# Peptides against a protein of PDB entry 4QMF, part 14

Target 1, 175 residues: chain A of PDB entry 4QMF
Amino acid sequence: ESSFMTLFPKYRESYLKTIWNDVTRALDKHNIACVLDLVEGSMTVKTTRKTYDPAIILKARDLIKLLARSVPFPQAVKILQDDMACDVIKIGNFVTNKERFVKRRQRLVGPNGNTLKALELLTKCYILVQGNTVSAMGPFKGLKEVRRVVEDCMKNIHPIYHIKELMIKRELAKR

## One batch from the design tools (peptide; aimed at target 1 Y161 I163 K164)

Design b2_p14_2_s4 (made by RFdiffusion4, then SolubleMPNN; from b2_p14_2, 7 letters changed)
Fold by OpenDDE base, seed 1:
Structure b2_p14_2_s4 (fold): chain B 175 residues (1-175), chain A 14 residues (1-14)
Amino acid sequence: as target 1 above (175 residues)
Amino acid sequence: SVLEEIKKEIEKFE
């Protein structure tokens, strides 16, 4: 059997408790077992004797990883679909100054969240900026673009430059 | 649209 475990922060406990029955039901369809450990603060997924597709355990691993990083269940559960991939981008270690970190992270979101929404549309990804990570779900090409924009932003390259490039490419593709 | 709004912001930034 294969198993994976992910720790989650304390502030996520209440939410995870409320949706865990839904997690269990979703994974049961694939004969994947799961455990929520409130004492340790962990989620675990495991294959069973009835697991038909052994590769689904990797998607289950990704599911609990996304849930640990505050992605809502209705969105996170889509990772179990064949055409969906995800990425959790760590952004907390690019700068040591907290004020600088907050400013650069805010650039990803932009006024009224418009920068982030534009990036989502252009990459065809779901994107959540939370704490020291950015979680993304979508096609591999889009995820690659998201990671580039996010990391460059933390390196003080404003997202607007990448968005402009993506918009130009989009316009050129229209016929 | 969101894209049009972002386009305007890009122009301001430049």
Scores: peptide ipSAE 0.045, ipTM 0.720, DockQ to the pose 0.812
OpenDDE base, seeds 2, 3, 4, 5: peptide ipSAE 0.040, 0.040, 0.042, 0.036; ipTM 0.709, 0.714, 0.715, 0.702; seeds 3, 4, 5 fail the geometry check

Design b2_p14_3 (made by RFdiffusion4)
Pose (drawn by RFdiffusion4):
Formats: structure tokens, sequence, C-alpha cells
Structure b2_p14_3 (pose): chain A 175 residues (1-175), chain P 14 residues (1-14)
């Protein structure tokens, strides 16, 4: 009955093609069927007659969505867990110009990826920047903070204020 | 200036 599908770019196809057997196996634990269409370049997840809890299909949808945005499989299967949520943030429709977009996304990730790593440490979330999207995984509150930082960064508000704020909050909690 | 300050803060945090 329930079926969700997503599209993926070609540069991702090879990786998925070699790890797809691991995906259907992880989904087989929940009795969710999945198909990889190479010509169309898409992934599909479906519920079956023998699926115990159909609601997990939502998590399965998130899994393939994370897989379409260059999130590694070992990190991605964690979405099938309970205390795990995700957020794939679209950053395409903030800037009409291409140069400024790269400037602000590069500002989002920063030198050596340090500021991006700092966000991972402060929001306690896994964060991955790829093309037009920023994929996040972890606690709901930290996810809200990540979306806030990313969205406010793609708008010309620098991430330094947010990082400082989160650092202050963390040290206040340390007391 | 903001970028340099943020990089220093990020290194400290890491």
Amino acid sequence: as target 1 above (175 residues)
Amino acid sequence: SLDEELEELAEEII
C-alpha cells in the first residue's frame, strides 16, 4: 500500500549500487520492500502484507532520502532507530546568484570544515553539506538549532553569533 | 574579521 520514492544524482549511483544489498537487508528486518531503478535514477520504499508496524515506512522514506544526499549508509541506517530524527535542509532558493550561494555555503562549512564540526559538537548532531542540501541527524532540539543556523547562514547572517550563543549556553549548563 | 574570529572559536571548541 504505502510507497515513497526519491531521486538521486548520478555521482551517487555507484555507491548505492554497491551498498544496496545492505539496504534491503536493513529494511528486511522491518519487512519493508525496496527497489533501485538505475535507468530512472530513483529509490523506492514500500510496505508489504507482512510488515509489522507500517509507520516505520516514514523512517524508511527518510533513509533513502538521506542516501540520495550523499549521507554514508552506516550513518544513515541510524534513522531506523527510535531516538533518531533527521532533517534535510534545502538551501537552493535563498540566492539567485551562484557566486554568493557558494560564498554563504562555504561560510557555512568554513576553513577545514571546522565551523561545521563545531556545530556538530554543539548541537550534538551529524551534519553533512552536499550540493543544494544540508542533511542533519540527531536530537530534535539540536536539529531545530541546526536548521536555524543553516537557514540564517544562507541569509547573510554570520554563524559566529549562533556558535557563540550555543557555547555560552553549554558553559552555563556545565556549572 | 568575523571569519577569522569564528575560526579561532571553532578550533577552541574542537

Design b2_p14_3_s1 (made by RFdiffusion4, then SolubleMPNN; from b2_p14_3, 6 letters changed)
Fold by OpenDDE base, seed 2:
Structure b2_p14_3_s1 (fold): chain B 175 residues (1-175), chain A 14 residues (1-14)
Amino acid sequence: as target 1 above (175 residues)
Amino acid sequence: DLDKELQKLSEEIL
C-alpha cells in the first residue's frame, strides 16, 4: 500500500478544514483514504485494500500538493480526471533579491491579470501565482510551455515575448 | 472570439 504526505502553510488551515469533507468524498469514489492533520499541518492520502486503480494514488498526491499551494478545491479536484496533469513550479530560487523577485513575479500576472489570462488561454491551462510557486493544471503540452514562460520570466525574459510567439503559432495552426 | 480577446489582451499588456 502507498501513501503520500504534503505539508501546508498555517494560513491555509482554515480553508482546508472547510473543504476537507469534499476532499474525502471525492477520494472515496476511488477508495483512497485521506487524513488532515491540523496539528502537524499536513495532508495524507493512502491506498486501501479496496483501491482498484493503482495509478489514482498519484493523482491524489497531486491533489493535496495543489491544495497546499492555494489552488481552490473546485479546480484542484479536476486533477483526478483523465488527461488532466499539473505542475507546481518553484520560483523562489531564481532571484535572491526580494524586490527583483516581486517585480518579476508581478510580470507573470501583468496589468489587471491580463498577462496571466493570455498565457492561460494560449496554453489551455489553469495558472495560479501564489507566494514562491506557480501552480498549473492542463494538458502536458500546455504545462511544458507554462513552465518555460514562468522560468524565463524569473530569468528576466518578459512573458510578452512568449505570448506573442504563442499567438503567432496559434494563427499558423489555424491555416 | 478568442483571437479578438487575445489581441485586446496583448494591446493592454504592451
Scores: peptide ipSAE 0.097, ipTM 0.795, DockQ to the pose 0.104
OpenDDE base, seeds 1, 3, 4, 5: peptide ipSAE 0.031, 0.057, 0.052, 0.046; ipTM 0.699, 0.759, 0.756, 0.749

Design b2_p14_3_s2 (made by RFdiffusion4, then SolubleMPNN; from b2_p14_3, 5 letters changed)
Fold by OpenDDE base, seed 4:
Structure b2_p14_3_s2 (fold): chain B 175 residues (1-175), chain A 14 residues (1-14)
Amino acid sequence: as target 1 above (175 residues)
Amino acid sequence: DLDEELNKLSEEIL
C-alpha cells in the first residue's frame, strides 16, 4: 500500500484539527485513509484495499502538502479533481537578507494584494503567499507561469515585466 | 517607479 506523510508547523495545528473531519470525509470518497498526528505534527494519507484509483493517492499527498502550507481546506480539496494541479514553490532561499526577502515577497503580493490577484487572473490559478512558500493551484500551463514569476521576483526581476507579457499573451489569444 | 506602474497595471487587470 502507498503512503505519504507531510509535516506541518505548530501554528497550523489548531486549524487542521478543526477541518480534519472534512479532510477525512473527502478522502473517504476515494477510499483513502488519513491520519492527523498532533504529537509529531504530521498528516498521513494511505491507500487501502478498497482504493479504486491508485493515482488518487498522489492527489491526496498533494492535499496534505497544501494544507501544511496554509492553503485553506475549501481550496486545497479541489486538488482531488482530475483537472487540478498544484505547486509549492520554496522562496525562502533565494536571498539571505531578511529585509530584502520581505521586500521582494511583498512586491509579489503588491498593494492590497493587487499584483497577486492580477497574476491569479492571468494564469487562471489560485496563489497563496505564506511564509517561505508560495502555493499555487490550477492548470499546468498556468502553474509554470506562476513559478516563473514568483522565482524571478525573488531573483529581483520585477513582476511588471511578466505581467506585461502575460497581458499581451492574453490579448493575442483573444484574436 | 516600477512598483507604482505595476500597481496601475494590476488594477487594469482586475
Scores: peptide ipSAE 0.715, ipTM 0.970, DockQ to the pose 0.946
OpenDDE base, seeds 1, 2, 3, 5: peptide ipSAE 0.709, 0.709, 0.705, 0.084; ipTM 0.970, 0.969, 0.969, 0.782

Design b2_p14_3_s3 (made by RFdiffusion4, then SolubleMPNN; from b2_p14_3, 4 letters changed)
Fold by OpenDDE base, seed 2:
Structure b2_p14_3_s3 (fold): chain B 175 residues (1-175), chain A 14 residues (1-14)
Amino acid sequence: as target 1 above (175 residues)
Amino acid sequence: SLDEELNKLSEEIL
């Protein structure tokens, strides 16, 4: 039997309580057990004797990881699909200066969120910028592109450069 | 279309 646990910040507690029945129902379909510990501030997923697919526990691990990073349940639960992968990119350690960090993180979002929207469309990923992490869900190829853009942004390479590049690549791929 | 949306978004980003 396998189990995984993730901690979540206190500000997520109320939301997680409201959706935990839905989490339980989604995981029950795969015979994965789950526990929400409000005292410790943790989520746990565990295989059972009835778990048929041993790989699904890894997706369950990813589910609770995404939920801990503020991804809404209707989006996060899609990780249980075979064709869906995810990445949680830690961005808080690239810059020591808080003001510089905030400025660079804001560049990922851009005016009216349009930079982020463009990146989502071009990579076919869902992307959420929250706190010290960027959560992404989608195909592996798209996730690799997202990580590159996100990390480069924190390294002071403006996302618009990569977006232009991705747009050109998209045009070249058209018939 | 997706292309039209991307073009509009690009104009607003720049």
Scores: peptide ipSAE 0.129, ipTM 0.814, DockQ to the pose 0.103
OpenDDE base, seeds 1, 3, 4, 5: peptide ipSAE 0.096, 0.094, 0.103, 0.113; ipTM 0.790, 0.786, 0.794, 0.803

Design b2_p14_3_s4 (made by RFdiffusion4, then SolubleMPNN; from b2_p14_3, 5 letters changed)
Fold by OpenDDE base, seed 3:
Structure b2_p14_3_s4 (fold): chain B 175 residues (1-175), chain A 14 residues (1-14)
Amino acid sequence: as target 1 above (175 residues)
Amino acid sequence: KLDEELEELSKKIL
């Protein structure tokens, strides 16, 4: 049997406790076992002898990874769908200056979250900017685009540039 | 519908 474990920060404990029965129920449909360890601060998923699809454990791994990074359960659980992929982009190591980091991270969100919403629509992804990571869920092509925009933003390339490019590409694809 | 929403957003951010 295969198993995967992910640590979560203390501030997520209360939420994870609240939704863990839902996590268990979702994974039970696939005969994947799961454990929430409040002492260690970890989530574990594992196959059982009744697991039919061996590949589902990788999706279960991704589920707990997303939950650890503050993705809410109703969104994170969609990772169990065949057509859904995810990416967790580490953004905290691109710049050492805290103020510069905060400013560049804020550019991803934009005023009233409109920049992020535009990027979500164009890439057909869900995107959550939280702490030192950006979590994304969607089609593989869209995820590649998200990663490019996010990393470039941290390298001081404004997201608006990429959004404009994606809009043009979208219009060309409709013809 | 999606195009309309994108057009509206573009006016706000571009």
Scores: peptide ipSAE 0.191, ipTM 0.841, DockQ to the pose 0.095
OpenDDE base, seeds 1, 2, 4, 5: peptide ipSAE 0.189, 0.190, 0.183, 0.173; ipTM 0.840, 0.842, 0.840, 0.835

Design b2_p14_4 (made by RFdiffusion4)
Pose (drawn by RFdiffusion4):
Structure b2_p14_4 (pose): chain A 175 residues (1-175), chain P 14 residues (1-14)
Amino acid sequence: as target 1 above (175 residues)
Amino acid sequence: SIIEEAIKEMEEEL
């Protein structure tokens, strides 16, 4: 009955092609069927007659979505867990110009990826920047904070104010 | 720390 599909870019195909057996196995635990269409370049997840809880298909949809945005499989299967949520943030329709987009995304990740790592430490979330998207996984509150930072960064508001704020909040909680 | 270094780098950029 229930079926969700997503598209993936070609540079991702090889990785998925070699880890797909691990994906259908992880999904087999929940009795969710999945197909990988190489010609179309897509992934599809479906519920079956023998699926215990159909609602997990939503999580399965998130899994393949994370897989389409260059999130590694070991990190991605965590979405099938309970205390895990995700958010794939689209950053394509903020800037019409290509140079400014790269400038602000690069500002988002920063030198040596430090400021991106700092966000991971402060929001307690896994964050991955890829092409036109920023994929995030972890606690709901931290996810809200990540979306806030990313969206406010793709708009010309620098992430330094947010990082400082979160640092102050953390030290206040330390007390 | 990584956080302190990231703040320093962002201040330098500004």

Design b2_p14_4_s1 (made by RFdiffusion4, then SolubleMPNN; from b2_p14_4 with I2L I3V M10L)
Fold by OpenDDE base, seed 2:
Structure b2_p14_4_s1 (fold): chain B 175 residues (1-175), chain A 14 residues (1-14)
Amino acid sequence: as target 1 above (175 residues)
Amino acid sequence: SLVEEAIKELEEEL
């Protein structure tokens, strides 16, 4: 039997309580057990004797990881699909200055969220910028691109540079 | 902006 646990911040508790029945139902389809521990502030997923696919536990692990990082359940649950991958990018340690961190993180979002939207469209990923992490869901190729853009942004390379590059690549790939 | 224009183009292709 395999099990995975993730901690979640206190501000997520109320939301997780409201959707936990939905989490349970989604995982029950795969015979994965789950526990929400409000005292510890943790989520646990575990295989059972009836778990048929041994790989699904890894997706369940990813599900609770995404939920802990503020990804809404209707989006996070898509991780259980075979063709869906995810990445949680830690951005909090690239910059020591708080003001600089906030400014660079805001560049990922851009005016009216347009920078983020463009990046999502170009990479075919869902992207959520929250706190000290960026959560992304999509194809592996797209996730690789997202991580590059996000990390470079925190290293003071503006996302617009990468967006332009991705647009050019997209045009070249068209028939 | 260039980003807004890019979004418009991308949305039209979807």
Scores: peptide ipSAE 0.242, ipTM 0.838, DockQ to the pose 0.116
OpenDDE base, seeds 1, 3, 4, 5: peptide ipSAE 0.238, 0.175, 0.175, 0.236; ipTM 0.836, 0.806, 0.807, 0.831; seeds 1, 3 fail the geometry check

Design b2_p14_4_s2 (made by RFdiffusion4, then SolubleMPNN; from b2_p14_4, 5 letters changed)
Fold by OpenDDE base, seed 3:
Structure b2_p14_4_s2 (fold): chain B 175 residues (1-175), chain A 14 residues (1-14)
Amino acid sequence: as target 1 above (175 residues)
Amino acid sequence: SLVEKAIEELEEEL
């Protein structure tokens, strides 16, 4: 039997408590067991003797990873679908200056969230920018594109450059 | 398209 555990920050505790029954029900459909440990601040998923598809445990692992990084349950649970992948991109280590970090992170979101919305549409991904990470969910191709844009943004390459590039590529693909 | 509109809005703000 296989198991995976992830830690979550204290500020997520109340939310996770609220939705944990929903997590349990979602995983029960696949005969995956789960445990929320409020003392340790951890979530655990594990296969059971009734688990039909052993590969689903990897998706369950990703589910708790996403939940730990503030992705809401209705979105995170989609990771259990076969056509859905995810990525958690660490952005906090690209720059040491806090002000520079905040400025570059804000560029990912843009005015009124328009930059992020454009990226989501072009990559067909869900994207959440929060704290020191960017969480993304979608097709593998889209996720690869998101990671490139996010990391380049933290390296001072403005997202608009990549958005234009992605738009051109999209138009070419339709021909 | 929604994407094109978003890009246009971003370009205006840059």
Scores: peptide ipSAE 0.054, ipTM 0.729, DockQ to the pose 0.571
OpenDDE base, seeds 1, 2, 4, 5: peptide ipSAE 0.024, 0.039, 0.026, 0.030; ipTM 0.649, 0.716, 0.661, 0.669; seed 1 fails the geometry check

Design b2_p14_4_s3 (made by RFdiffusion4, then SolubleMPNN; from b2_p14_4, 5 letters changed)
Fold by OpenDDE base, seed 1:
Structure b2_p14_4_s3 (fold): chain B 175 residues (1-175), chain A 14 residues (1-14)
Amino acid sequence: as target 1 above (175 residues)
Amino acid sequence: SLIEEAIEQLEKEL
């Protein structure tokens, strides 16, 4: 039997308490047990003797990882679907200067969120920029593209370059 | 079109 645990920041506690019954119900369908520890600030998922699909525990692991990084439950729970993958991209270590970090992170979002929206549409991914991480959900191909754009952005390559490239590729694929 | 609009807006503000 397999078990995975993730820590969550204090500011997520109230939300996680609110949705934990929904988490439990979603995982019960797969006979995965889960525990919310408010003292430690952790979430745990584990297989049971009734778990039929051994691979579902990995998706459960990803679910609690996403929830810990501020992804809302209605979106995060989609990770349990076979066609959905996720990635949590750490962006906090690319730049030491806080102001430069904030500036580059803001470039991912762009004016009125248009940059992020364009990237989501082009990659067919959900993307959440929060704190020192970017959480993404979608097809593996799209996730690979998202990670490239996100990391390059933190390395001072503006997302517009990649967005234009993806747009061209999309147009070519439609022809 | 949404993608095109997003790119257009981005280019204007760069």
Scores: peptide ipSAE 0.050, ipTM 0.728, DockQ to the pose 0.580
OpenDDE base, seeds 2, 3, 4, 5: peptide ipSAE 0.032, 0.046, 0.047, 0.033; ipTM 0.693, 0.724, 0.732, 0.674; seed 4 fails the geometry check

Design b2_p14_4_s4 (made by RFdiffusion4, then SolubleMPNN; from b2_p14_4, 6 letters changed)
Fold by OpenDDE base, seed 3:
Structure b2_p14_4_s4 (fold): chain B 175 residues (1-175), chain A 14 residues (1-14)
Amino acid sequence: as target 1 above (175 residues)
Amino acid sequence: SLVEKAIEELEKEL
């Protein structure tokens, strides 16, 4: 039997408590067991003797990873779908200056969230920018693109450049 | 803006 555990920050505790029954029900459909440990601040998923598809445990691992990084349950639970992948991109280590970090992170979102919305549409991904991480869910190709844009943004390459590139590529793919 | 144009074009395809 396989198991995976992830830690979550204290500020997520209240929310996780609220939705944990939903997590349990979602995983029960796949005969994956789960545990929320409020003392340690951890979530655990594990296969059981009744688990039919052993590969689903990897998706369950990703589920708790996403939940720990503030992705809401209705979105995070989609990771259990076969065609859905995810990525958690650490952005906090690209720059040491806090102000520079905040400015570059804000560029990912853009005015009224329009930059982020454009990226989501172009990559067909869900993208959540929060704290020191960017969480993304979608097709593998899209996730690869998201990671490139996010990391380049933290390296001072403006997302608009990539948006233009993605638009051109999209047009070429239609031909 | 380029971003706004991108959104508009993409939304038309949805």
Scores: peptide ipSAE 0.292, ipTM 0.864, DockQ to the pose 0.114
OpenDDE base, seeds 1, 2, 4, 5: peptide ipSAE 0.110, 0.023, 0.139, 0.072; ipTM 0.761, 0.643, 0.793, 0.732

Design b2_p14_5 (made by RFdiffusion4)
Pose (drawn by RFdiffusion4):
Structure b2_p14_5 (pose): chain A 175 residues (1-175), chain P 14 residues (1-14)
Amino acid sequence: as target 1 above (175 residues)
Amino acid sequence: EIIEQAIKEMEEEL
């Protein structure tokens, strides 16, 4: 009955092709069927007659969505867990110009990826920047903070204010 | 340490 599909870019195909056996196995634990269409370049997840809880298909949809945005499989299967949520942030329709987009995304990740790592430490979330998207995984509150920072960064508001704020909040909680 | 370094790098950029 229930079926969700997503598209993936070609540079991702090889990785998925070699790890797909691991994906259908992880999904087999929940009795969710999945197909990988190479010509179309897509992934599809479906519920079956023998699926215990059909609602997990939503999580399965998130899994393949994370896989389409260059999130590594070991990190991605965590979405099939309970205390895990995700958010794939689209950053394409903020800037019409290409140079400024790269400038702000590069500002988002920063030198040596430090400021991006700092966000991971402060929001307690896994964050991955790829092409037109920023994929995030972890606690709901931290996810809200990540979306806030990313969206406000793709708009010309620098992340430094947010990082400082989160640092102050963290030290205040330490007390 | 990583957070502090990231703040310093962002201040330099500004």

Design b2_p14_5_s1 (made by RFdiffusion4, then SolubleMPNN; from b2_p14_5, 6 letters changed)
Fold by OpenDDE base, seed 4:
Structure b2_p14_5_s1 (fold): chain B 175 residues (1-175), chain A 14 residues (1-14)
Amino acid sequence: as target 1 above (175 residues)
Amino acid sequence: SLVEEAIKLLEEEL
């Protein structure tokens, strides 16, 4: 049997409590057990004797990881699908200056979230910018692109540059 | 803006 545990910040507790029955139900379909520990502030997933697909535990691990990073359950649960991958990109350590960090993180989102929306469309990924991480879900190729744009943004390469590049690449791929 | 234009173009393709 295998198990994975993820810590979550205190501000997620209320939400996680609210949706935990849904998490349990989703994982029960795969005979994966789960535990929400409010004292420790952790989520745990475990295989059981009835777990048929041993690989599903890794997806369950990803599920709780996404939930811990503020991804809503209706989106996060999609990770259990075979064709869905995810990435949690740490962005908090690229710059030491908090103001600079906030500014660069905001560039990733853009006015009214339009920059992020454009990136989501181009990469066919779901992207959530929250705190010191960016969570992404989608196809493997798209996830690679997201990580590049996100990390470059934190390195002071404006996302609009990558959006333009991705658009050009998309047009070239049509030929 | 370029971003807005990009979004519009992409939405048209989809």
Scores: peptide ipSAE 0.037, ipTM 0.684, DockQ to the pose 0.119
OpenDDE base, seeds 1, 2, 3, 5: peptide ipSAE 0.033, 0.034, 0.034, 0.033; ipTM 0.681, 0.671, 0.681, 0.667

Design b2_p14_5_s2 (made by RFdiffusion4, then SolubleMPNN; from b2_p14_5, 7 letters changed)
Fold by OpenDDE base, seed 2:
Structure b2_p14_5_s2 (fold): chain B 175 residues (1-175), chain A 14 residues (1-14)
Amino acid sequence: as target 1 above (175 residues)
Amino acid sequence: DIVKKAIEELEKEL
């Protein structure tokens, strides 16, 4: 049987406790077992003898990965859908200077969250910027675009240039 | 268009 474990930060514990019954219920539909270890600060998913689809364990792995990175359960659970993929982009290692890191991370969000909203609409992805990671959920094409924009932003390429490019591509696709 | 409006606002910050 296959098993996957993900560690979560201490500040996430309270939330995970409140939604864990919902996680269990969602995974039970697929005969995937799960464990929340509050001492270790970990989530575990594993196949059982009754697990029918062997591929669902990989989606369960992604579910706990998303939950560990502050994605809310109602959004994260959508990863169990066949057409939904995700990416967790580590952004903390692109810049050594903390102030520069914060400035570049803030550019992804933009004024009133408008940069992030525009990127979500253009890529058809859900995007969450939290801490040292950006979590994204959506189609593979959209996820590829999100990763490019996020990494380039951390490399000092402003997201607006990519957003303009994506907008032009969208207009061309409507014709 | 929400995207167009967002771009316009972003351009003001550059």
Scores: peptide ipSAE 0.131, ipTM 0.798, DockQ to the pose 0.718
OpenDDE base, seeds 1, 3, 4, 5: peptide ipSAE 0.067, 0.089, 0.115, 0.093; ipTM 0.754, 0.765, 0.789, 0.771

Design b2_p14_5_s3 (made by RFdiffusion4, then SolubleMPNN; from b2_p14_5, 6 letters changed)
Fold by OpenDDE base, seed 3:
Structure b2_p14_5_s3 (fold): chain B 175 residues (1-175), chain A 14 residues (1-14)
Amino acid sequence: as target 1 above (175 residues)
Amino acid sequence: DIVEKAIEELEKEL
């Protein structure tokens, strides 16, 4: 039997409590057991003797990872689908200066969230910028593109350049 | 195209 555990920050506790029955129900469909430990501040997923697909435990692992990083349950639960992958991109280590970090992180979002929306559409990914991480969900190709844009942004390459590139690539792919 | 519109808006801000 396989088991995975993820810690979550205290500020997520109230939310996780409210949705945990839904998490349980979603995982029960795959005969994956789960535990929310409020004392430790952890989520655990486990295979059972009734688990038919052993690979689903890896998706369950990803589910709790996403939930710990503030992804809402209705979005995070989509990770259980076969065609859905995820990535958690750490952005906090690229810049030591807080002001510069905030400025570069804000460029990923852009005015009224338009930069982020454009990236989501072009990559066919869900993207959440939160704290020191960017969580993304979507096809592997899209996730690779998201990681490139996010990391380059933290390296002071403005996302607009990548958006233009992705747009050109999209048009070429339609032909 | 929503993406094209978004690009145009972003370009105005650069």
Scores: peptide ipSAE 0.086, ipTM 0.762, DockQ to the pose 0.563
OpenDDE base, seeds 1, 2, 4, 5: peptide ipSAE 0.079, 0.038, 0.053, 0.063; ipTM 0.740, 0.730, 0.737, 0.736; seed 1 fails the geometry check

Design b2_p14_5_s4 (made by RFdiffusion4, then SolubleMPNN; from b2_p14_5, 7 letters changed; failed a check: a repeat of another design)
Amino acid sequence: SLVEKAIEELEKEL

Design b2_p14_6 (made by RFdiffusion4)
Pose (drawn by RFdiffusion4):
Structure b2_p14_6 (pose): chain A 175 residues (1-175), chain P 14 residues (1-14)
Amino acid sequence: as target 1 above (175 residues)
Amino acid sequence: DEVLETMKEEIEEF
């Protein structure tokens, strides 16, 4: 009955093609069927007659969505766990100009990816920047903070204020 | 962490 599908870019196809057997196996544990259409360049997840809890299909939808945005499979299957939530942040419709978009996304990730890593340490979330999206996984509160930082960064508000604030909050909690 | 120390320095400089 329930079926969700997502599209993926071609540069991702090879990776998925070789790890798809691992995906249907992880989904087989929950009795969720899945198909990889190479010509269309899409992934589909479906519930079956023998699925125990149909609601997990939502998690399965998130899995393939994470897989379509260049999130590695070992990190991605964690969404099938309980205490795991995700958020795929679209950053495409903030800037009409291409140069400024790259400037702000590069500001989002920063030199050597340090500021991006700093966010991972402060929000306790896994964050991956790819093309037009920023994929995040982890605690709901940290996810809210990540979305706040990313959205406010794609708008010309620098991430330094946010990182400082989160650092202060962390040290205050340390007491 | 070294990354947070670097971020602290960059915040102070900013």

